# Ledger of designs, part 191: peptides against a protein of PDB entry 6MBK

Target 1, 240 residues: chain A of PDB entry 6MBK
Amino acid sequence: GFEMVNFKEEGFGLRATRDIKAEELFLWVPRKLLMTVESAKNSVLGPLYSQDRILQAMGNIALAFHLLCERASPNSFWQPYIQTLPSEYDTPLYFEEDEVRYLQSTQAIHDVFSQYKNTARQYAYFYKVIQTHPHANKLPLKDSFTYEDYRWAVSSVMTRQNQIPTEDGSRVTLALIPLWDMCNHTNGLITTGYNLEDDRCECVALQDFRAGEQIYIFYGTRSNAEFVIHSGFFFDNNSH

## One batch from the design tools (peptide; made by RFdiffusion4, then SolubleMPNN)

Design b2_p22_8_s3 (from b2_p22_8, 10 letters changed)
Fold by OpenDDE base, seed 3:
Structure b2_p22_8_s3 (fold): chain B 240 residues (1-240), chain A 22 residues (1-22)
Amino acid sequence: as target 1 above (240 residues)
Amino acid sequence: SQQTLPKITMPDGKEYYQIQRV
């Protein structure tokens, strides 16, 4: 009922291929298609994850490494999704000197500097881990792990990560939701939720859409930049 | 303590776990 289209001003989004009625379930994504902390544990990253305290404590970093490993794997199931991700972001980690100077007049400057410093430290730490840890030898990124790679992966996760329930609903985990996160944002009501019985993300239409119209959804009130500033470098609250 | 997601009622009248972007 929809297709991916490159819109002139808004970039990539979803377009209806048929008439969709308000409140209609038009999009669903089963758990098996999500990139989650659990899928990271079950991937080639699993052995290293089991031995590294930072990966275990910070689910967002685990997702970032999962994303990098899958990107470096030509046969990855998630290649079609990864190819839709931006190559660069408008997040503070990509700010130039002039943009940083502008932020000096704001209260956000200290958070930006903290993120930059923390990201650099994390990269330095994991660079050493990848070079020296036995379980890193089989990672597809072993011979190609740059700061730019890490910055991209961290930014991708920070701008797109979601909290979803675990399979039994007893805890919260982090997930990237392919296809669904291609919808552009509008103001309105939340029309996406997780159906635990069917174990899938479900999105219902906010309004009527005619064939050929772009489909918009409501993600929340915060900007991507704000998500990075406020959520990017905290320990995973679900690890305990 | 283990955190759980809140439930919401969507426009279709069904109850779901709220997916939260973070």
Scores: peptide ipSAE 0.615, ipTM 0.936, DockQ to the pose 0.599
Fold by OpenDDE base, seed 4:
Structure b2_p22_8_s3 (fold): chain B 240 residues (1-240), chain A 22 residues (1-22)
Amino acid sequence: as target 1 above (240 residues)
Amino acid sequence: SQQTLPKITMPDGKEYYQIQRV
């Protein structure tokens, strides 16, 4: 009922191929298709994950490295998804001097500086880890791990990571959700949930969509400051 | 303490865990 389309201003999105009614379950993504902290642990990254405290403590960084490892793996199951990701982002990690100057008058500036500093420190740390740790030798990124790579992966995760339940529902984990992630954002109600019984993400239509229309979803409530930090943009009519 | 996700009711009337972008 939908197709991936590269929209000129919005990048990749989903377009309806038929009429979709409001509240219709039009999209579902089983857990096995998700990039999660658990899938990272079960990947080539697993041995290093088991030995590195930062990877264990920070699921977002684990996802970033998982993303980098899979990107560097030609036969990765997630190659089709990874190829749809932006090559660059409008996040603070990509801000130019003028953009930073503009933010100096906002409350977000401290978080921007913190994010930049933290990311740089993380890169320096993991560069050393990748070069010296025995379990890093088998990583496909061993000989190609630049700051640009790390910045990209961190930004990808920052803009796309979601909290979902573990399989037994007892804990929360982090996930990138392919296909669903291609939907561009609009204001509205949350129409996505995790079906634990069927172990899948489920998305129902926010509104009626006609064939040929772009499908938009609402990811959740955020302040403009949070949108700048996590997504690099402002909402003009953010009622949340 | 273990973190829990809020639940939402989907159109089918069942409760689902809210997928939260973070």
Scores: peptide ipSAE 0.589, ipTM 0.929, DockQ to the pose 0.878
Fold by OpenDDE base, seed 2:
Structure b2_p22_8_s3 (fold): chain B 240 residues (1-240), chain A 22 residues (1-22)
Amino acid sequence: as target 1 above (240 residues)
Amino acid sequence: SQQTLPKITMPDGKEYYQIQRV
């Protein structure tokens, strides 16, 4: 009932191919299609993940590396999704000097500096890991891992990562949700949830959409910028 | 810590785990 379209002003989005009624389940994404910490563990990154404490402790970093590994893999299942991701983001990691100067008058500057410092430190750490760790030898990143790559991956995860239940519902894991996150944002009510019984993300229509109309969804009360500033890439370690 | 996601009732009247963007 929908198709991916590159809208001139809004970038990639979803367009209805038929009339969709309000509250209609029009989109579902099974767990197997998600990029999760679990899929990272089951990928080429798995051996390194099993040996690196930071990857184990920080699921968001695991997702970032998973994203980078899959991007560097021509035959990756997620290539179509990855190609839809922005090349740059409106995150603090991409702020120019003038933007940072403007923020110096705000309390947000401390969070921005923290993100910069932490991201730089993480990059330096993982650069060394990728170059020296035996389990990194098979990673497609070994010969091409720049700060720009890492910044992009981190920012991609920051802006798109979601908490979803584990398969048994007993814990929380992190996931990127392909196709669903292609919907552009609008104000409204949350119309997406995880159906554990069917093990899938389910999205119901916020309103009626006619065939040919762009489908918008509400991701939450926080703007992407506000979310990145407040939630940071560095969630408190309570995610374990 | 066994943090479980809260459940939400969707407009269809069914309960779902809340997907939280973080």
Scores: peptide ipSAE 0.633, ipTM 0.940, DockQ to the pose 0.589
Fold by OpenDDE base, seed 1:
Structure b2_p22_8_s3 (fold): chain B 240 residues (1-240), chain A 22 residues (1-22)
Amino acid sequence: as target 1 above (240 residues)
Amino acid sequence: SQQTLPKITMPDGKEYYQIQRV
């Protein structure tokens, strides 16, 4: 019902291969295809995760490392997804000096600096962990873990992470949702939810789409820029 | 208290757990 296409102005997106009616379930992504904190725990990262308090406390960082490990793994199931991710992001971590200078006159500068400092500290911490921890020896990124790698992974997670229910619905976990997150954004209603009975993300069409048209979805009222500023890799003390 | 996601009714009339970008 859809295909991945590189649109000239919008980059990668989804295009309808047939007519899709409004409210039609056109896209679903089973849990097994998601990159989640649980899949991170079950990956090569698992042994390190089980012994590192930061990875355990911060699911977003666990996802970032999961993403890096899978990117460094040629046979990773998620390679097709990872290859569709931007190489750079319009996030504060990628701001040039001129952009930062421009922001110095704004209230946002404090958040930007906080993100830089936190990300740098996290990188320094995990660089040491990867170099010294016994369970890090099996990680495919052991000999190749740069700040640029970490910045990319953090930005990927920051811009794409979602809260979804655990398998039993009793708790919340974090997930990257392949295919679905390739849809470009438009204004409208939320048309994506998690079907716990079938254990999958489900997306219904916001409107009618004809064969050959780009499929747009609404991710929420916050812009990507607002999400980046407000939902960053901040240690949400509210994990209590 | 284990935080659970709210349920939403999508345009198809069915209830889902709300997926929230964070």
Scores: peptide ipSAE 0.636, ipTM 0.942, DockQ to the pose 0.587

Design b2_p22_8_s4 (from b2_p22_8, 9 letters changed)
Fold by OpenDDE base, seed 3:
Formats: sequence, structure tokens, C-alpha cells
Structure b2_p22_8_s4 (fold): chain B 240 residues (1-240), chain A 22 residues (1-22)
Amino acid sequence: as target 1 above (240 residues)
Amino acid sequence: GPATLPKITMPDGKEYYAIQRV
């Protein structure tokens, strides 16, 4: 019912191949196709994860390293997804000096500086871990772990991570949702839910889409400051 | 206890955990 298309202004998105009615279930993604903290633990990263307190405490960092390991693995199941991700982001981690100066007049400046400092410290820590820890020897990134790699992975996770339930519904975990996260954003209501019984993400159409139209979804509500921190831009019509 | 995520009612009339970027 849809296809991936490179739109002139928005970049990559999803286009309807048939008429889709409002409230129609048009997209679902089973748990086994998601990149999660659990899939990270079950990957080549698992042995290091079990020994590193920061990876265990920070699910977003675990996802970032999972993304880097899978990117460096030619036979990774997630290669088709990873190849669709941007090579660079407009997040504060990529800001030039002039962009930082502009933020000095906003409430976001302190959070931006904190994010930058924390990311740099995390990289320095993990660079040492990758060089010295015995469980890091088999990681495909062992000899190719740069700050640019880490910045990219952290930014990819920051812009795309979602909270979903664990399989038993007892806890919250973090997930990247392939295919679904290719939909561009519009204002509206959340129309994506996790079906725990069938163990999958389910997305219903926010409105009618005709064949050939771009499909938009609503990712959630954030303040303008949060959008700058998480996405690198302001929303003019942000109602919160 | 169960996951403390917001829930939404889907068109099928069932409740699901709402998925949003964080």
C-alpha cells in the first residue's frame, strides 16, 4: 500500500500506492524487525554490554553502539534500514559557531552545551573501553571508532528512538522502528500503538491519503526547546 | 508492575501503548 520515495523538499518519505482511508491499519512492524536494547544485548555487543555499567544504565547509548556494530557488519539484517539513515544531522552536536551564537538568546543554550560536553566525555570513555576491554576485541568497530562515528550514532538514536513495552509488558524499553520512521511529520494525534498481544507496532492513517500522496504521521508533542535539542529545529505551529 | 506508557484507543476499539519519539 506504500513505497519509499525521495521527495524534492522533504527528502525520503512514504508514498501511498493505493487509496488509504482514515483510521485504516496500513503499516505494522513486528518486534523482531526493531532495533532494541534487547536486540543489542543479543548481538555481538552482548558480551561488552554485560560488563559495562554505562551501556547497562543508558539504553540510548546501547542503541548507538548497536547501530555502529550493525553498520560495520556487511551481512547485518538491518543494512537496508541503516542505508536509509542520514549521513549527517541538524542536531546541536553538528552546530557551527554561528548556530551556537544564535542559541545564546534561547533557553536551550545550557542544554546544548551539556549535551555536547556529555557526548564528548562519553566518546573519550568508550574509546578507552574499545581499546582495552577484552570483550571489545570482536567488535567490527575495534579499529575504526571515531568521534564522527559516535556523534552520528548518538544523533541517529536521539532523533528516532521510541519507548515501547518489553515483550511481557512489565517494563519500558527503547526501539528504533524501521520503515515506520521514514514517514515525515505532520501535526495531529498519535495514530501508532504497540500491540502487545501480536507483539508489533501498528500504525493507522491519520487522514485519507489518495494514491500518489505522501503519507504523514504525528511523532508526538514537544516544546520548541525540546525540538531544538532532539531534532535541531523549531516548529512554528507547536501548540505546546 | 505493568509498563507506565500512555495508552490510546485504536479504531478496532482496543487499547494500545502509544508510540512516540522520545
Scores: peptide ipSAE 0.567, ipTM 0.932, DockQ to the pose 0.796
Fold by OpenDDE base, seed 5:
Structure b2_p22_8_s4 (fold): chain B 240 residues (1-240), chain A 22 residues (1-22)
Amino acid sequence: as target 1 above (240 residues)
Amino acid sequence: GPATLPKITMPDGKEYYAIQRV
């Protein structure tokens, strides 16, 4: 019902290959295909995760390291997904001097600097952990862990992470949702839910899409300031 | 404990945990 396409203005997105009706379930992604904190714990990262309090406390960082480990693993199940991710982002972590100067006129500047400082501190911490911790020796990133790697992974997670229930529904966890997260954002209502019975993400169409049209979804309510911080862009049509 | 996820009613009439970027 859809295909991945590189659109000139929006970059990668999903295009309908047939007519899709509003409210039609056109996309679903089983839990086994998601990158989650749980899949991170069950990966080569698991031993380190079990002994590092920051990885345990911050699911987004756990996902970032999971993403890096899988990227560095040629036989990773998620290689096709990882290859679709941007190599660089427009997030504040990638801002050049001119972009930072532009932000100086906004209240977001303090949050941007805070994010940058926190990310740098996290990198410094984990660089030391990877170099010294016994359980880090088996990580595929052991000899190749740069700030650029970390910045990319953190930005990937920051722009794409979602909250979903755990398998038993007792807790909330973080997930990257392959294929689904390739849909570009538009204003509207949330049309994606987690089906706990079938253990999958389900996305219904926000509107009618004709064959050949790009499929857009609404990823959630954020202020423009939050969009800048989390996604690196302004969305003028944001109703909130 | 973890925050309760918001729910949405899907077209099938069932309630699902709303998925949004965070």
Scores: peptide ipSAE 0.549, ipTM 0.922, DockQ to the pose 0.875
Fold by OpenDDE base, seed 2:
Structure b2_p22_8_s4 (fold): chain B 240 residues (1-240), chain A 22 residues (1-22)
Amino acid sequence: as target 1 above (240 residues)
Amino acid sequence: GPATLPKITMPDGKEYYAIQRV
C-alpha cells in the first residue's frame, strides 16, 4: 500500500500506492527486522560489547556501532535499510562554523557544544578501543574507523532511535525501525504502537491518504529546540 | 528499567506501547 519515494524538498519518504483510511493498519515491522541493542549484542559487535562498559551503559552508542559494523558488512541483513539512510545529516554535528555562529544567539548553543564535545570524546575513546582491544580485531571497522563514520552513525541513531519493550516486556530497549522511520514527520497524535503479543511495531494512518499522497506520521512531542538538536530542523506549529 | 513506556489504545481497542523517537 506504499512505496519509498525521493521527494524533491523532503528527501526520502513513503507514498501511498492506494487509498489508505484513517486508523487503518498500513505498516507493521516485526522485531526481527529491527536494529536493537539486543541485535547489536548478538552481532559481530557482541564480544566487544560484553567487555566494554560504555557500550553496555549507553544503548545509543551500541546502536551506532551496530550500524557501522553492518554497513561495513556486504552480507548484512540490514544492507537494504542502511542504504536508505542519508549519507549526511543536517544535525548540529554537521554544522559549518557559520551555522554554529548563528546558534550562539539561541538557547541550543550549550547543548550543541556539549554534543560536539561528547561525540569527540566518544570517538577518541572508541578509536583506542578498536585499535587495542582483542575483541575488536574481527570488526570490519578495525582498519577504517574515522570520525566521519562515527558522526554519521551517531547522527543516524540520534535522529531515528525509539524506545520499545524487550521481547518479554520486562524492560525498555532502543530500536531503529526500518521502513517506518522513512515516514516524514507531521503534527498529530502518536499512531504507532508496539504489539508485544505479535512482537511487532504497528502503524495506523493518522488521516486519510489518497493514492499518490505522501504518508506522514507523528514521532512525538518535542520543542523546536529539541528538534534542532536531535533532528536538525524546526517544525512549525509543534505541540509542546 | 522496567517497561514503563506510555501506552496508547489502537483502533483495534487494544493497548500498545507508544512508539516515539527519543
Scores: peptide ipSAE 0.573, ipTM 0.930, DockQ to the pose 0.857
Fold by OpenDDE base, seed 4:
Structure b2_p22_8_s4 (fold): chain B 240 residues (1-240), chain A 22 residues (1-22)
Amino acid sequence: as target 1 above (240 residues)
Amino acid sequence: GPATLPKITMPDGKEYYAIQRV
């Protein structure tokens, strides 16, 4: 019902190949296709994860390293997904000098500097870990781990990570959701839920989409209060 | 305790954990 398309200004997105109706379940992604903290633990990164306290404590960093390991693995299942990721991001880590100068007049500058410092420190730490830790020898990134790599991975995760339940529903974990991530963002309601029974992410259409139209979703963060206000899928189906 | 994620009611009438970027 959809295809991946590289849109000129928006980058990769999904285009409907048929008419999709509002509220139609048009996209689902089983857990096995997700890049999660658990999949990171079960990957080549697993041995290092089990011995590194930062990887264990910071799921986003675990995902970043998982992403880097899979990117460096030609036979990775996630190669098709990874290849669709932007090479650069509009995150503070990619700000040019002029952008930083502009922000100096704002309160945001402190957050930007903090992010830079933290990311740099993390890179320095993990560079040493990768060079010295026995379990790092098996990582495909062993001989190629640059700051640019790390910046990219961290930014990829920061912009795309989602909270999902663990398999047993007892805890919250972090996940990158391939295919679903291909949908560009629009304003609206969250129309994606995790089906724990079938162990998959399910996305229903926010609105009607005609064949040939780009499919947009809303994946923005909402406060609990906003969720209560928007908890009703009021699909104004009143286009009768 | 159970996962403390917001829930949404999907068109099938069931409750799901809302998926959102964080």
Scores: peptide ipSAE 0.552, ipTM 0.928, DockQ to the pose 0.606

## One batch from the design tools (peptide; made by RFdiffusion4, then SolubleMPNN)

Design b2_p23_3_s1 (from b2_p23_3, 9 letters changed)
Fold by OpenDDE base, seed 4:
Structure b2_p23_3_s1 (fold): chain B 240 residues (1-240), chain A 23 residues (1-23)
Amino acid sequence: as target 1 above (240 residues)
Amino acid sequence: SFLDSHFPISLVLGELVPDSLYE
């Protein structure tokens, strides 16, 4: 009922190929297709994960490294997904001087500076880890780990990470949700949830979509500043 | 409703690494 399309203004998104009714379950993604902290632990990154406190404590960073490892792996299951990700983002780590200057008059500037500092610190830390830690020797990114790589991975995770339940539903974990995250954002209500019984992410239509229309979803309640910081865009219809 | 039977999924804000984790 939908297809991936490169829209002129929004970039990649999903377009309805038929009429979709509001509340219709039009998209689902099984757990096995997700990039999660658990899949990171079970990947080539696993041994390092088990020994590094930051990877263990910060699921978003674990996902970033998982993404980089899989991108560097030609036979990765997630190559098709990774190829759909933007090569660059409008997040603060990619801001030009004029964009930063614009934000100087806003409360967002503090978060921007914090993000710059923190990301640089993380990169420096993990660069050393990758070069010196025994369990990093077999990582596909060992000989190719640049700041640009890390900036991209962090930005990818920042804009796409979601909380989902663990398989037994006892805890929450972080996940990138392929295909689903191709939907661009609009104002509305959350219409995506995890079905534990069927062990999959499910998305129902926010509204009626006619054939040929772009399918939008609501990612969650955020301030406009939060959209800039974490999603890289201003949303005009954001009432928060 | 849909959300009554599902665990809600939404984008998560990025987190900063606490300084203590670098020690």
Scores: peptide ipSAE 0.243, ipTM 0.811, DockQ to the pose 0.939
Fold by OpenDDE base, seed 5:
Structure b2_p23_3_s1 (fold): chain B 240 residues (1-240), chain A 23 residues (1-23)
Amino acid sequence: as target 1 above (240 residues)
Amino acid sequence: SFLDSHFPISLVLGELVPDSLYE
């Protein structure tokens, strides 16, 4: 019912191949296809994860390293997904001088600077960990871990991480949701949820879409400042 | 409704690493 398309201004997105009705379940993604904190623990990153308190405490950081490890693995199951991810982002970590200067007139500038500082600190910490920790020797990124790599991974996770329930529904975890996260954003209501019975993410159509139309979803309620910081764009019709 | 039977999924804001975790 949909196909991947590279739209000129918006980049990759999903286009309907048939008419889709509002509230129709048109997209689902089983847990096994997700990149989660659990899949990170079960990957080559697992041994290091079990011994690093930041990876354990910060699921978003775990996902970032999971993403880097899988990207560095030619035979990774998630290579097709990773290849669809942007190589660069419009997040503050990628801002040019003019963009930073533009934000100086806004309250967002403090958050931007904080993000720069925190990301740099995280990189420095993990660079040392990768160089010195015994379990880091098994990582495919052992000899290739640059700030640019980390910046990319952090930005990828920042713009795409979602909370989903664990398999038993007892806790929440973080996940990247392939295919689904290719849908570009529009204003509206949340139309994506997790079906524990079938153990999959499910997305129903926000509105009617005709064949050939781009399919949009609502990522969630955020201020414009939060969109800039976490998603890298402004949304003029945002309710905040 | 759909949301009544599902755990809602949306983008999550990133968390900062507490200073204490770097020790």
Scores: peptide ipSAE 0.270, ipTM 0.834, DockQ to the pose 0.914
Fold by OpenDDE base, seed 2:
Structure b2_p23_3_s1 (fold): chain B 240 residues (1-240), chain A 23 residues (1-23)
Amino acid sequence: as target 1 above (240 residues)
Amino acid sequence: SFLDSHFPISLVLGELVPDSLYE
């Protein structure tokens, strides 16, 4: 009922191939296709994960490294997904001086600087870990781990990470949701949820979509400041 | 409703790493 399309201004998105009615289940993504903290633990990153407190405590960072490891792996299952990700982002980590100066008049500036400092510190920490830790030897990042790589991965996760339940439903974990996250954002209500019985993400249509129309979803309610910090855009500019 | 039977999925704001984790 949909196809991936590279739209002129929005980049990659989903287009309806048939008429889709509001509240119709049109998209589902099984757990096995997700990039999760669990899949990170089960990957080449697993041994290092088990020995590093930050990776264990910070699921978003675990996902970032998982993303980097898979990107560096030519035979990764997620290569097709990774190739759809932007090479750069409009998130604060990519802001130039003029953009930062503009934000100085807003409360968001404090969070931006905190993000800069924190990300830089994370990179410095993990650079040392990758160079010195025995369990890092098998990582494809061993000889190629730049700040630009880390900035990209962190930003990718920042803009795309979602909370989903664990398989048993007892806890929550973080996940990147391929295919689904290609849907561009619009104003509305949350229409995506996890079906534990079928162990998959399910998305119902926010509105009626006619064949040929781009399918939009609502990522969640955020203030403009939160969107700038989290997603790099203002709400008013992202409604269709 | 749909959401009554599902775990809601939305983008999650990232967290900063506490200083204590670097020690």
Scores: peptide ipSAE 0.301, ipTM 0.848, DockQ to the pose 0.933; fails the geometry check
Fold by OpenDDE base, seed 1:
Structure b2_p23_3_s1 (fold): chain B 240 residues (1-240), chain A 23 residues (1-23)
Amino acid sequence: as target 1 above (240 residues)
Amino acid sequence: SFLDSHFPISLVLGELVPDSLYE
């Protein structure tokens, strides 16, 4: 019912291959296809995860390292997904000097600087961990862990992390949702949810889409400033 | 409705690492 397409102005997105009606379930992603904190724990990262307080406490950081480990693994199950991710992002960690100067007149500049500081601190911490921790020796990124790598992973997670329930529904965890996160964003209502019975993410159409039209979703309610900082989006007609 | 039977999925804001975790 859809295909990945490189759109002229928006980059990669999903295009309908047939007519899709509003509220029609057109996309679903089983848990086993998701990159989650749990899949990170069950990966080559697991031993290090079990001994590092930051990885244990910060699911987003665990996902970032999970993403880096899988990217560095030629036979990773998620290689097809990883290859669809942008190589760079329109988020503050990638801002040029002129873009930062533009934001200096806004309240967002404090958040931008905080991101720079925190990301740099995290990188320095984990660089040391990867160089010295015994359980880091088997990581595929052992001899290749640059700030650019970490910046990319953090930005990927920052722009794509979602909360989903655990398998038993008792708690929430973080997940990257392949294929689904290829949809570009528009204003509207949340039309994605997790089906615990079938153990999958499900997305229903926000509106009618004709064959050949790009499929858009609504990622959540945010201000324009929050979109810029966390997602790299900007909407002129945003209600916030 | 769809959301009545589903756990809603949306992007989550980034989190900062507390200073205490670096020690």
Scores: peptide ipSAE 0.256, ipTM 0.823, DockQ to the pose 0.941; fails the geometry check

